Peptides against a protein of PDB entry 3WG5. Designs and how they scored, part 293

Target 1, 218 residues: chain A of PDB entry 3WG5
Amino acid sequence: LAKNIVYVAQIKGQITSYTYDQFDRYITIAEQDNAEAIIIELDTPGGRADAMMNIVQRIQQSKIPVIIYVYPPGASAASAGTYIALGSHLIAMAPGTSIGACRPILGYSQNGSIIEAPPKITNYFIAYIKSLAQESGRNATIAEEFITKDLSLTPEEALKYGVIEVVARDINELLKKSNGMKTKIPVNGRYVTLNFTNVEVRYLAPSFKDKLISYITD
Target 2, 218 residues: chain A of PDB entry 3WG5 as posed
Amino acid sequence: LAKNIVYVAQIKGQITSYTYDQFDRYITIAEQDNAEAIIIELDTPGGRADAMMNIVQRIQQSKIPVIIYVYPPGASAASAGTYIALGSHLIAMAPGTSIGACRPILGYSQNGSIIEAPPAITNYFIAYIKSLAQESGRNATIAEEFITKDLSLTPEEALKYGVIEVVARDINELLKKSNGMKTKIPVNGRYVTLNFTNVEVRYLAPSFKDKLISYITD

## One batch from the design tools (peptide; made by RFdiffusion4, then SolubleMPNN)

Design b2_p28_5_s4 (from b2_p28_5, 15 letters changed)
Fold by OpenDDE base, seed 1:
Order: sequence, then structure tokens, then C-alpha cells
Structure b2_p28_5_s4 (fold): chain B 218 residues (1-218), chain C 218 residues (1-218), chain A 28 residues (1-28)
Amino acid sequence: as target 1 above (218 residues)
Amino acid sequence: as target 1 above (218 residues)
Amino acid sequence: SAVERAKNSGGVILEVISDPSKAREVAA
């Protein structure tokens, strides 16, 4: 039986393979303790598409609900962060955060200019982001526009357009607002109704490895 | 009981979070089928340190032996690839391949110049690469020199110096030479003697996702 | 772009790569 425990962990910085490890570690801990859910406080400008796709897959394979929370105010789920959010069981945003701007790029040239992705790659990610939106019952049209228009949204806009589920100022408000919501994707093949009644909140600290890599990547 | 099955899969290109997913997927398939081992044909110029560290961890957590095979001729296990190899149960190289050149960098500046890692980071990776070598009973001094001298070795040199275990021209020769060898690190807490007598070789194709990402990162 | 901001923010990509010319970053 799931315990009335909710884990909270922070993931900040660029989305990389190390970010994947953080997600995997955090979710695994929460799974092992049979938590009701894990909330990942996400603040990312984006990062590697490959890491992003792995993180999405890891979230989708979670034995417990994974809530992506764009937090704190001033944070973003930009680019790769948007995909991760769309791949999760619930998306929340704090006021003063943003989501979107998902245009894939090949990288940066020597002069620091963006190397544009060829249409084939862009189209792949359009299909991919739309699939994430569709699977989660979120706005696939806006998801596409995150790429085609490099659109970014406020929490209020994202909520209004059906991209996210919750706007919350903090963890307490998030738990309150998401209590009784159904996950937007299945957990172990079933849509779960979140139960945050009388929950114990447990914070996961970054490992030494996590701290080191964030320190290096920040 | 392990089947007389050996999986073979290819990982090519930069080490990224997607590369981690490939390793994870391939190893998981081989684990599920209770394979005797998996051989990963590796050709990489290097990549992200975070992804590399995750891959190493995933290999070390494998329920079956993971053999890193620097293949085909002309391939390299450069930089991150060297760490991955050193973290594996057995390293093989084909003639005409290379291993080493492990100096960490922060990345590339706008002008394409290398941004040097500060001594603190370099020292961290020195300690890390030495630990991998020590844990696997491989040459930790040479492992350090892969960083401090940015040293690269031929297969013959790497074998001679005790960095790798096998030089093999192809999968058949690899299986023949590695038959009866003990893994250099434990599998599920035990050093395994490889049994490649009358094995079925199964090739794992890259997933559509794998193909796409390799295409993008190459 | 958010990615540009991420790079301009000095997000250091710790890379272990032998060939600088092959340092391609694919960013989503």
C-alpha cells in the first residue's frame, strides 16, 4: 500500500544525463518507500534532447506518480523541461515561472550562434511533443507551437490552454490543489487519483554526486 | 540459469543521456533473457561526463556481464568511452582502435576553443578514473595518465599495460579469447567466469529512437 | 531562446571528449 508520504526533490540546471540520474535516483527512492507521489521541483533552461527523452521514459515507467513542479518563482521548464513536464503524471507551475520554447537546435557554432536543426529533426520533435501532450490529455496544438513558434507561456496561460494542471505558490498549495486529481498518464497501467490527505512530506537532498555535477553545470 | 546466449549491440557517437538509454535498454534486454553476457560495440569520441558516470553505474548494476568492445577497426573509446570501458566487466579492442584521452573540459567557448576544467574538476576525474581502474584490477597509473597526459593507447599497448583484457578482430575471436575469463568487476556481487561455449549470438538493433538520436548527434 | 540563455548563463557542459571538433550539442 502507498504510504501517505510525498517526496520532494529539486532538479535545477541543464538537462543532461546527470539530470537523468537525478530523476532516476529520486523516483527510485520514492518507489522503494511506496510513496503516494514524488514532486520534482524543476528549474531548467533546457538541455540535451537525448537526456530529456530518457527522463520522460523514466517518469513514464515510474511505479508512483511523478509531479513536475516548475519552481521557485523565476524558474522555468524551458525547452527540454517542457517535454519532461508533458511526459509527467501532473504538471504544476508557480506564479512567475514559464514553460515552452521547445525548438530543437543542433547546438551552437563556434561564434555562439545557434545551429539550426534540419526540418527532419524539428518534425521529429514536433511529433514527439505532440505525442506526449496527447498521451497526457494536454493541449497538443500548443505543444506543437512550443516548437513551431518557440512559444513560451505563463502558468496562467498554460493552465488556461490545458498544458498544465495546477498553479501553486508552494508545496502546500500544490498538495492541496492536486489532492483528488487523477494523473494525466497511467501509473503502472492505471490512472491514479492523488491522495494528499494527511501526507508526510519528505525532502530528498541531492547526493554528493548531484551536488558536484550541478556545481559543474551551473 | 544463464542461457548460452550472448547479445551484441552497437553504441556509436557522443556519450550523452541518450547513450545512457541505449546502454540501459540493451543491458535490460540481455538481463531479461538471462544472457551469458552482452557485448557493446563501442565507438565514441567521448561526450558528457554525467552521462558517462551514469552509464558506468548502469553497467556496474548489470545482472549480467557487460563487455565493452572498441569496434570496428578505426573506432575509439576516447575520453568518456575510456571511463565506460574501465567501468565494465571486460574490455576488448579491435586492432586499429584506440583508448584514452580522458582530460575533462568544461566545454567549448564561442570561438570553439576548449574551456579548460579547473583543477578541482580535473582532480575529481583523476580520482574517479583511478577508482574504476582499481575496482576492476586494471592499471590505475595509466588510467590517471589518460587525464594528466591526455594519453591514448593502441590495443596492444592497452593490453600490455593491463588496461584492457582482450584484443580481438571480431566478435568470434572476442568470444573465443574471453571464454573462461573472469569478469574484472562483480556481477551481482560475484566475479563471473565467462562461458562462451556453444553460444547463440543475438544482435540487438538500435531502436527507432536510437537511430534518430545517433543521426542527430553524429 | 531559452537554450541561448542557458548557454549564455555559463552553464558549463562538463565534457569528456577527445575531439573538440566533434563536440556537438543537441539541445531540445
Scores: peptide ipSAE 0.030, ipTM 0.277, DockQ to the pose 0.110
Fold by OpenDDE base, seed 5:
Structure b2_p28_5_s4 (fold): chain B 218 residues (1-218), chain C 218 residues (1-218), chain A 28 residues (1-28)
Amino acid sequence: as target 1 above (218 residues)
Amino acid sequence: as target 1 above (218 residues)
Amino acid sequence: SAVERAKNSGGVILEVISDPSKAREVAA
């Protein structure tokens, strides 16, 4: 019987238009091969709101389940990364990772201090992050507090509060624990039950362009 | 008598954190050499709000006059470029350039359509752009209309409406026309009278990193 | 035209950037 394929790709660093291109490319490859799912190993401090919103939309338009996996230990889904996770079909975290700190900022001043977003912008992102949480059946109160309290959570806390679905040490444990779970948002208009029984794991590498951009932005 | 130095540098493309680094580097070089001014030849379709605000702050903190010159013919100071210009000590435009189209957006959808900013965000940027215009003694009504009407102006219109200070075909004409003008914002807490009598023009090149980033982002 | 190109420009794009210091504090 033809093995179901699960793709794994890594996205690291600031969320930018180039990160959108990476998401789009990775998801497109997995869609073309009719994969059971794609797992995106995410490590980000945040980034651009536009790129973040585009990535969320791209995930929601995916013909396959997109799993955000905050990995490896020490990684974070900070700021824009939390929005992306909340917009995805399933969220997993490795032990020693974090999620949250979603307060929008206008940037950094010349002295490195944060330029605060006006309340109007902050309130927009509160509404947006709550919408993502509500649509995915996740804790909208905590999603709001990721902004209003600049809250960050451990994997255990995020699981406990119903922000994420899985705590897993590696891809094998993730596949085992998520097997039989329903996606938190629809795929092609339907909630999908993940079937990771007898799957092939296939890793996607960054393109040459992705590597060059990473080299410059890191 | 030691000639006054005027630096000229080019900034082209999207406004990003890398564009901030370019502005910071160029202005710092000119400050170190106690230049009379730096002219930034600007051609941008817009970009990041954070980088834009940081660039505006960097210009306002400059120890020397920073002149934004929309150049060459065909260039624009669009969106973020207009904010940067309005935050500068003097604005010049070449014939066949444009300024305006300042409506904030959240980004582009997957189909390339604009994701509109909520009214709350738009209103913040209206207040911000009006502040820049008012502080620089420029037309705040037109600055608002750059957002509310997504207005774009020719150099002749922008001069006529008191949005910019100079229309010039090249650096020599710019220096000639701006000689004896006061800066529209303070330098070191004081308005400076530009003295371009007997100046040396010194061109700054992009760094290797700047060239590499431009190659990737273009 | 330069004016037409400006009309089709990408507006000011907002950022949602975390305080890198706080994100690191929770991971530490």
Scores: peptide ipSAE 0.035, ipTM 0.519, DockQ to the pose 0.740; fails the geometry check
Fold by OpenDDE base, seed 2:
Structure b2_p28_5_s4 (fold): chain B 218 residues (1-218), chain C 218 residues (1-218), chain A 28 residues (1-28)
Amino acid sequence: as target 1 above (218 residues)
Amino acid sequence: as target 1 above (218 residues)
Amino acid sequence: SAVERAKNSGGVILEVISDPSKAREVAA
């Protein structure tokens, strides 16, 4: 039986295998405690495709609902962050955040210019992002345009276009607005109705390793 | 005028943007001191394509010859390391090292399996690695096979096939064997004849940041 | 730094890696 507990954890910065370890750790803790859900406060400019795909898979394999919350104001779920969000059970955004800009790249040149991905890579990620949108009943046309037009959306636009489910200023508003919503993808083969009535919010802190890596990469 | 100085620096581990910063720092120091060359003792399993391409570009823009030396015994210039080597002015390998295995991947799945790159990505890197081989007068057929067959070569094989220029047990043997060799790519638009007569060898240590990152990633 | 540039890129980055087990270490 799910406890009346919701975990909240922050993931900020580039998507790397370390970010995967953070997702895995956070979701595992919430699973072990039979939480109603975990909310990941996400702020990312993007990152590695492999880590992103692993994170999506980890979310899809979660025994509890994983809510991606683009937070705080000024944050983004850019590039890899959008894929992660589209792979999750529910997407929320705070006012003043953004989602999109999903064009794959090979990286940056010495002069800071983007090294473009070849068309086949772009097409692979178009197919992939569309699959995530379709599987979650989200706007697959907009998901494609996140790549083909490098489109970025405001929370209000993303909600309007059926990319996300909630616009919320804080965790309390998120819990209130998402209460009674069904997950956009299944949890253990079933679409779960979120129950945030009388929940305890538990914040997970970054591990010591998490803090150290953030400090070095900043 | 080039001084009778050769710099030697170590780069070990995965190819990342931090590895680019190491290459940039080391080459810049050697350029500033008008060194005859810099030797990079390379031991890498591979890494990011972006960082690799940036490193190749940084080497190609070097004001002095950059020698990639796969060292010590047991080391490899695997995957991204092979691209870096093929982009350099001279390649050397120590006995018991390897070069090759250049197939691009999207990353690793949660179960540790490789996420395959789509054929167009593979084809992009085939074209890229062949260009590096052709530009340096190295074996472009073998360079392609580093991807298509995931081929790995011993130093003796790599020398025999015209992939590398030198097999050397240590820095002294490398300097001796490479003395009088022409760079395989130009330095400032000219093919340079290496002059290692009466040279001072200066070892560059990793920065504090370099050591800290290695410690965390190990 | 190239890391900072990668942070600011908003891109999905590909890898050229020979050993999956070692790729996990860099991101750890």
Scores: peptide ipSAE 0.026, ipTM 0.294, DockQ to the pose 0.250; fails the geometry check
Fold by OpenDDE base, seed 4:
Structure b2_p28_5_s4 (fold): chain B 218 residues (1-218), chain C 218 residues (1-218), chain A 28 residues (1-28)
Amino acid sequence: as target 1 above (218 residues)
Amino acid sequence: as target 1 above (218 residues)
Amino acid sequence: SAVERAKNSGGVILEVISDPSKAREVAA
C-alpha cells in the first residue's frame, strides 16, 4: 500500500552534477518509502545542460511523481531549472518567482560577457525543450521562446500559458491544489492521479555532502 | 541465474552530468540483464567534481560490478576520471594510457590561467580521494599525491603502486586477467568474485542523446 | 566543448584542459 507520505526537499543554487545527486538521493528515498510524491523546492539560476539532462532523465525514470516547486518567493527556475521543471510530473510556482530564460550559452568570458552557443547547440536545445513541453502536454511555443527570446515568465503567466500546473503560496496550498491532478508525464508508464488526502509531509534535509557542496558552490 | 554476459560501453570526453547519464543508463541496462559485470572504456581529461561524485555514487550503488577500463592507448582517466576509477569495483588500464592529475581547480581565467581552488576545497578532495582509495583497498598515499603533486601515472606504475588492478591490451585480455578477481568495493554489500568464464560480450552503443551530447561537447 | 564549458560554470573543475580556449565559464 502506498504510504500517504509526501517528501519535500530543497534544491538550491546552480544545476550541477551534484544537483543530480541531490535529485537522485531525494527521489530514491521517496521511492523506497513508496511515497505519494516528492516535492522539490527549486531555486536555481541554471547551470549545466548535461546535469539538467540527467536530472530530467532521473525524474522521468522516477517510480513516484516528482513535483517541481519554484519556492520561496524570489526564487527562480531559470535556464536549466526550466528544463528540469518541464521534464517533471508537475510544476508549481510560488507567487513572486520566475521561470524561463533558457538560452544556452557556452559560459562567460573573462570580462563577464556571455559566450554565445553556436546555432547548432541552440537549435538542439530548442528541439529538446520543445520535446519536453510536448511530452508533458505543456506549451511548446513558449518553451521555444524561453530560448529564442530568452523569455521569463511570472507564475501567473506560466500558468495562463499552460507552462505550469499550479500557483501555490506554500506546501499546504500546493498539496490542496494539486490533489486530484494527473501527472503531466507518466510514472511507470501511467499518468498518476495525485492523492494528497491525509498525507504526512516529510522534509528531507541535505546530506552532509549536499551541505558541503552547496558551501563550496556558494 | 546471472547471465554470463559482460557489457562494454565507451564513455569519452569531459566528465559532466551527461556523463553521469551515460553511466546510469549503461549500468542500469547491465543490472536489468543481471550481467556478470559492465566494463566502461573510459577516456576523459576530467570534468566536474559534482558529476564525478554522482558517478562514483552511482557506481557504488550498482547491483553489478563496474569495471573502469582506461582505453584505448592514448586515453586517460585524468582528474575526475581518476576519482571515478577509484570509486569503481575494478580499475584496468591499457598500455599507453594514464591516470591521475587530480588537483581541483575552479576553472580558467580569461588568459587561460588556472583559477586555483582554495585550500578548503583542495583539502576536501584530498580527504575524498583518500577515502575512495581506502574503501577500495587502493593506495591512499598515491591518491593524495594525485592532488598534492598533480601526479600522473602510467598503467605499470599504477599497478605497481596498487592504484589499479589490471593492465590489459584489450577486452579479451581484461576478461582473462580479471577472471577470479574480487571486486575492490562491495556489490550489494558483498565483494564479488568476477567470473568471466564463457561470457558473452555485449557492446552498448551511445544513445542518440549520448551521440548528440558528445557531438555538442566535441 | 563549449557546451561542456557552460556546464562546468560555478562548480569545482576536476579536469586537465589542454586547450585554454575550452575553459569552462563559471556562472556566477
Scores: peptide ipSAE 0.053, ipTM 0.301, DockQ to the pose 0.071; fails the geometry check

Design b2_p28_6_s2 (from b2_p28_6, 19 letters changed)
Fold by OpenDDE base, seed 2:
Structure b2_p28_6_s2 (fold): chain B 218 residues (1-218), chain C 218 residues (1-218), chain A 28 residues (1-28)
Amino acid sequence: as target 1 above (218 residues)
Amino acid sequence: as target 1 above (218 residues)
Amino acid sequence: DEKLKEEFEKLLKEIEEEVEKEKKEAEE
């Protein structure tokens, strides 16, 4: 029985243009091999809005399902990470991870205080995050509250509120639990039922460039 | 057998903030009555981007399926109308109608020439229209070409290219053909199979205010 | 983040200005 291939790649740190490059590279590799899916192990405190939007778009353009897996324990899909997750075909979280905290900020003042975004920008991102939630059949009210209340959720809460689809301890449990689930957004115009029976897991490592950039941005 | 209610309302002219009010009012009425769907007979040459985005969002927030029906023959869902259609739960077109022509413009110069939008804006709308297409499982390549090539399609072409779901001559044929189809975007987080068996069609008329505004804008 | 925000604000402003311009042109 020809093994279905599932790719797994890790993205850690701030969401930047380099993170986009990582997403693009990883998804492209998995697309070229007609993988059943790619699982992105995501751990981010947030990042840049432009990169986030591009990443969301890249995921939406994927020829294969992209599963965002907030992993390992202690990881988060915070701020930009939440948008990325909500834009994906399936969200999973490991125990001890978090999602949310999406209040847009302009930056930090000289004294280290957060500069809040103007209402126009905040409203834009509210509309945007709600659209991602609605389009993926996820909880748009909670998505809005990720911004308006700067809400962070545990995996159990996120599952309960219909923000995410799976709580899983590891890749094997994720594959097991998500097997037979429908993607929350279309793949090539169609909703796909995930088939993780008889799968070969292939791990993608960061490129040399990715490693170098991660060192420069930290 | 309790009749399923389908509302039909007409929106004609430029897409403005008043058009948003019409959409909101019509959809709200249909929501309150738990209608099977509302069909919006749309005939527009385009309009304002802000109103368009709000209308798309309002449709996406609808508790019931919103079907955009480009009607009557000679009507168009041009520019903003295309976005609205692509953001809806189902698109239908009557023979002799058109969809597309989405090149963003800043306006008209004093000599009546079109002022093209800056690349940033154009790229934003490309991303936006592609997202609407992808999220609805419609042809994102053609959606992009609605902007990049200012492409307009016939109903037959739009159907063939996977932009729209139905070609229908009238409401009765639309109901017949769309019966049993799944919505292209979620309703309350779920894709709905349309049930237009044993339906009562209720027409919503423009309010007095709507009539007055249509006279002022025209 | 500041630069991106500035660019985004600029973009939003441009979009708003375009929308306002379209509104004025539709009212003339």
Scores: peptide ipSAE 0.018, ipTM 0.231, DockQ to the pose 0.170; fails the geometry check
Fold by OpenDDE base, seed 1:
Parts: sequence; structure tokens; C-alpha cells
Structure b2_p28_6_s2 (fold): chain B 218 residues (1-218), chain C 218 residues (1-218), chain A 28 residues (1-28)
Amino acid sequence: as target 1 above (218 residues)
Amino acid sequence: as target 1 above (218 residues)
Amino acid sequence: DEKLKEEFEKLLKEIEEEVEKEKKEAEE
């Protein structure tokens, strides 16, 4: 019986256009192999809004379910990572991770202080994050508060408030708990019921290029 | 007499894929208008290696000379910015700016400490930066030391050691001093002699998209 | 997606206008 394949890949660090390339590559591989789903182990402090929006769009255009898994313990889907999660077909978090803290900033001043985004930009991102939450049937009020209150949630809180779908310690528990769940957004126009019965897990490693590009020349 | 146009645009902040888009847009505009050159006023602490490499490639593919001008005073072409400069047709620096500090890092740890790049990666970037210097007829030994010694240079030092071509206080002095200079790398396979006699300076502003994308959601 | 992009562009334009206004006010 053709084993249902689930791909697992890791995306770590700042969200940039390179991160988009990683998402694109990973999802494409999983699509090509007709995987049941791809799990992206995400750990990010945030990043660029454009890259974030492109990643969300790429996830939305996926031919297969994309599960964002905030992992490992200690990881976060902070700022841009929260948007990406909210734009995905399923969100899982490991115990000891966090999600939220989405206050937009223009950058850092020479002294390292945060440059605040103008209200109009903040309002745009509020509308955007709320739309992601609403479209995915997640808590739009909390999504707004990720910005307005710079709120961060634990996995348990995020689950309780309907921001995420699963709290799982590892990939096996994630697969077990998410088995039979419907995607929170459509896959090719259809809400898909995840089938993680008798799945083969395949890990995708970052390409050498991915590894190289992850290097921050500071 | 059709006034020779020189475009001037600013690129500031971290080097990312968005920065690539800015370079691409600016150079494209200047190409379309058959500008004598484009001057990019660069101020960057560094950024991503992939974006950097793409930017270098975009500069190398330019149909017109691209001048990297480290400006204003206090600005730097640090890390990725140094590579970009070395990949350009001409480098200028304003007094009180800096270039160098190219030690590659993998990122920052949770405690904010630098995560060192593995030797293999460092060696790759050494080879790369040396190639840029050699191809442009610039000091490859110093280019290597930008990494191996994390060296930073003043404009005067950089000029003295043959890393850059011009020290200029402003755009007018830059145009004056660089007039009649040959590009350090070819433009469409030819070394071009810059002609900044009777030029019209046109400033390109960042697009709103550029402005918005510059927003870091941290 | 196109509508969102248009809205974004509109917002960007509004922000640009506001920033320009603020700059003019600061120069006065």
C-alpha cells in the first residue's frame, strides 16, 4: 500500500526572501511527491513583512496541507512567524514555545531602539492579521491583540483561545493529534481531512544554498 | 543636447531580498532611461548572504555603471555592504564612513551572542570576496582581511590600499572626481569611461512598497 | 489577492502623502 508520506522541514531564523525560497522549495518537493502534508518546524523571531506575505501566499497556494509546527521547545513563531502560522492549514506548537508579539516596527535606530511604525501601517497589519485569523477560523480578536497589545501566548493559551489547533511534544504526537482534523483553510479550494494513519515521515534538509544563505554577514 | 542623466538612489538598512528588489528597480529605471550611471547611496550594517550575492549579480548584469557611494557621513558598507561595493563598477565613500567588517556569522544566539560560521563557510566567503576584488582590480589581500581580521577601513585607508576609487563629500564632488574614470568591472563586456560632464542628477525615491517592506515586523 | 494588493497600494500612497505632509510641516 503506497505509504502516505509526510514531509518535515525546518525553517529557523529571520523571515526573509530566502525564507520564502525555503518554503517554496520544501512545499514544492512535498507537492511533487503528493505528500499527505508537509510539517514546517518553525522557529523565528520575526522578519520582513514582504517575505512574510509572500510566504503566506505560497502556503495558501500549496497543493497539499502545510502544517506550521512551532518547534522545538524554546522556539517561537514571533511577529512574522505568527502571520505565517495564521496563514497555514494547521498550527501546532510544542510545549515551551510561544506565538505572537506582532507589533510592526520600521526597524531599529542607530542606537538600537525600535522605530515605531506609523499608525496607518499598524492598522494595515491589524486588518491583515485579522483577515488571516478569520479566513482560517481562528481567534481574530486575539490576532489583533498580537499587535495592539504585543501579546504573546503559550501553546496552551493559544489552543484554549482558538489560535492554534494542536499542542504536541514531537512529530509523532503531532501526527497522532492532527490525524482526522480538517485544514483550517482550503487546499485547492477544499478543506482537507488529514490522514496520518500509517504515514512515512521524510525529513527535508536545508540545501547547501539554504545553509549558506542563512548566514548573516553582520 | 540630450543631458546625460545620473540617477541617485538610497539604499539603507539590512541587506535582504527586498534590498535586491530595490537595487533591481533602481538600476532598471536608470537602464531604461539610458543613464550615464546610477549612484547608490549605501548605508548598511550588513545582512543576508544570498541577497548580497543576488545584488552583486544584478549589479554585474547592469547595462549601465553602478556606483556604490557609502553615504552620508556616519554610514557604512559593513559586511554584505562591502561585498556589494566590491561587486560594483565604482566605489566611493564619504568622509566619516567605513567599509569592511565582513566576518560571516550564522546569526545570533538567544543571548544575543554571535554564532560563528563554520570554517568551510568562512573559506567560501574568503574566496568569494577575493574574487570580487580581483575581478574589479581592487586589493584582494585587504578584501580577505575584511573577513580574516574583520577589518574595517576609513575612506582614506580604503582609497590608499586600492579598495575604493573615490573619496567624496557629496554627489557633486563624486561626479567631479569620478568623471573620466573607467569602471572597475565591465559594463556589457566593456570597461566604460564615466562622463559626468554636464549631467543632470535625478533622485529616485524609494517606492511606497520599498518603504513598507522596509518595515521589520519584530 | 489583487484587491488586497490594491488596498495595500492605496494605503501606501496615503502613508506616503502623510509622511510628505509631516516632512513639509517639519521643514516649516
Scores: peptide ipSAE 0.022, ipTM 0.377, DockQ to the pose 0.162; fails the geometry check
Fold by OpenDDE base, seed 4:
Structure b2_p28_6_s2 (fold): chain B 218 residues (1-218), chain C 218 residues (1-218), chain A 28 residues (1-28)
Amino acid sequence: as target 1 above (218 residues)
Amino acid sequence: as target 1 above (218 residues)
Amino acid sequence: DEKLKEEFEKLLKEIEEEVEKEKKEAEE
């Protein structure tokens, strides 16, 4: 039985192996305390596909619901962030945030032009992102278009199209709106009904190591 | 004896374990070909301190000169990028770039405010950055102020203060200006005089893995 | 999930091999 505790943690910046470590640590802490859920305030322009896949897997293996909250206003779940969101138990977005822009790129040329991914890679990521959407009961067509059209959506559009579940201005509104919702993917093989009635919100700070390691550059 | 080849590679984005892998791969390729040097076009807002330290160590262990080139215009060697630069055999900057802003932060609060590093951490990084500057014969006072004042410098200022060695608009000018310069740190225990007379410039592309793994988000 | 990871690793390897092949062909 979950405690009446919800953890909130922040992950900002590029998705890397360190981001995986952060996810793993935060989720583990929340699991140990048998929390009702953990909310990850996510703001990322993207990052590493390998790290992204590992993060998705870690979320899917979570013993508690993991809610991705694209926050604060101005934040994005871009590229890898979209995959992470689609791999989570619930997606929320604050007004003024965005999700999408998942066209895979191989890098930048010397002149700053994007080097496009070969079709084989693009097709792989299309299949992958569609699978995440389908498994979570979210819009797989839009998920594909995040790649094929490099589509970015507002919270309102994402909600309308069935990409996300909640638009909320803050943690309190998120808790209020998501209370009673079922997770979009299983928790330990079961779809969980979120119970955010009379919950204590507990913020997780980055570890000393996280703090030391992460020059969180804006 | 070095071949008349100079490698050029690009590293953009946050400093992570992946960035270490890129440095390692690029330097290794250039070492294997006994290149005169490798130029790393660096554009980073910062990143992970652990990755940064590993990168610095990898550069210092290089069998060939590693030149950090803050490029293109608009690029920065911010935070971790400054340490990497200070740990390299030569620093160049293009006009319109910046270096510095190394104040360690532990992260951001919910309201977006910076969580400051404790004095113990700050002092550690001060000692570290000063050591890099001193070992490379660069301005240790300015290096300290990159932290204590969160100082950022233009190429012209950085050159003036003895933080960097070259201001150059492009690779050709960089090669021309740095020709005959000694490395600021040893290469295999010796300070090397750079010879860029009649060199072939060979660009290293990111590996497929690098391309696939890195959602280089701008 | 493990299967997807394996497929991804396999794909990465295949792509690496293809890129290396293309590089070799371009150098010839």
Scores: peptide ipSAE 0.027, ipTM 0.364, DockQ to the pose 0.111; fails the geometry check
Fold by OpenDDE base, seed 5:
Structure b2_p28_6_s2 (fold): chain B 218 residues (1-218), chain C 218 residues (1-218), chain A 28 residues (1-28)
Amino acid sequence: as target 1 above (218 residues)
Amino acid sequence: as target 1 above (218 residues)
Amino acid sequence: DEKLKEEFEKLLKEIEEEVEKEKKEAEE
């Protein structure tokens, strides 16, 4: 039986294999405790495509609803973060955050210039991001434009265009506004109505490993 | 029975979860074919610590010798690449390459300045890199200085200081010079004497996934 | 789900091959 428990965890920084481990750990803990949902406070400039795709898959395989919350004000779900959000059960954003800017790149040249991805790669990511939007009942046209126009949206725009579901200042407002909403993708093959009535909020701290993962060896 | 086959594969770019998948795929193919060894041509500026640690573990779990070859001229095994090399069965470098620069960072600020890692994290990586050097019979003092002094070495210096085992211009010279050498770490619990007499060299191409993984969603 | 995963893996493989080909072509 689902407990009236909601987990909250933070993922900040670049999307990498370590970020996958963080998602996996957080979701696993929440699954084991039969949580009503887990909220991931996300702040990312982007990252690696493979890690992103694995994270999306891990979220979609979750036994519980995974809510992506772009938080705090000033945070972004840029690039890889947008894909992750679009692959999740619910997207929320705080005022003063952003989502989008999904143009794929091969990297940076020695002079700091962006090395553009070849058209075939760009087309793949267009198809992929559109599929995530379509599967979640979100705006696939805007999802495409996150790539083709390198579009970034405010929370209000993202809500208006049907990219996200909630604008909320904090966890309490998020829980209040999302209470009674249906997940945008299925949980174990079924769309779930979120029940945040009298929930206990439990915060997950990053492990020592999680803290280490955020470090880039340059 | 070991075939007189040596696989060669290239890994270029940032160390990420996808890079782990590349290492895993390449090593697995070579294991399945009972290769004498696999040579990984490595060119990396660094990357993620978690991916790096997983790669090191995967190499150390290999059923066959894994040789890290910093190649071609102009390439580097910087940061995460140094750890990977130090965790492998043999390190080779081509003239005009470099190894080192292992100072851990949290990332870059908006102004492009490096955000320094806290001392606890730095100390962890010092202990880790020293352990890799010690376990492989390589210079642990220099390994520490890769972090504490952000030291980068030429192939000649790295060889002189006992960080690496071979300087070679190409695969043929590498095979010739490393023939009869013992692995610096065990393979399945035993140190192996490399036998590169009359070997067939087989090149592995990156998979489409491997190619996709190199794309950063910014 | 399994079929979709297989198709995705196949697509990923195709993209990887194409990206590597393009990287090689760009480096040439």
Scores: peptide ipSAE 0.026, ipTM 0.359, DockQ to the pose 0.210; fails the geometry check

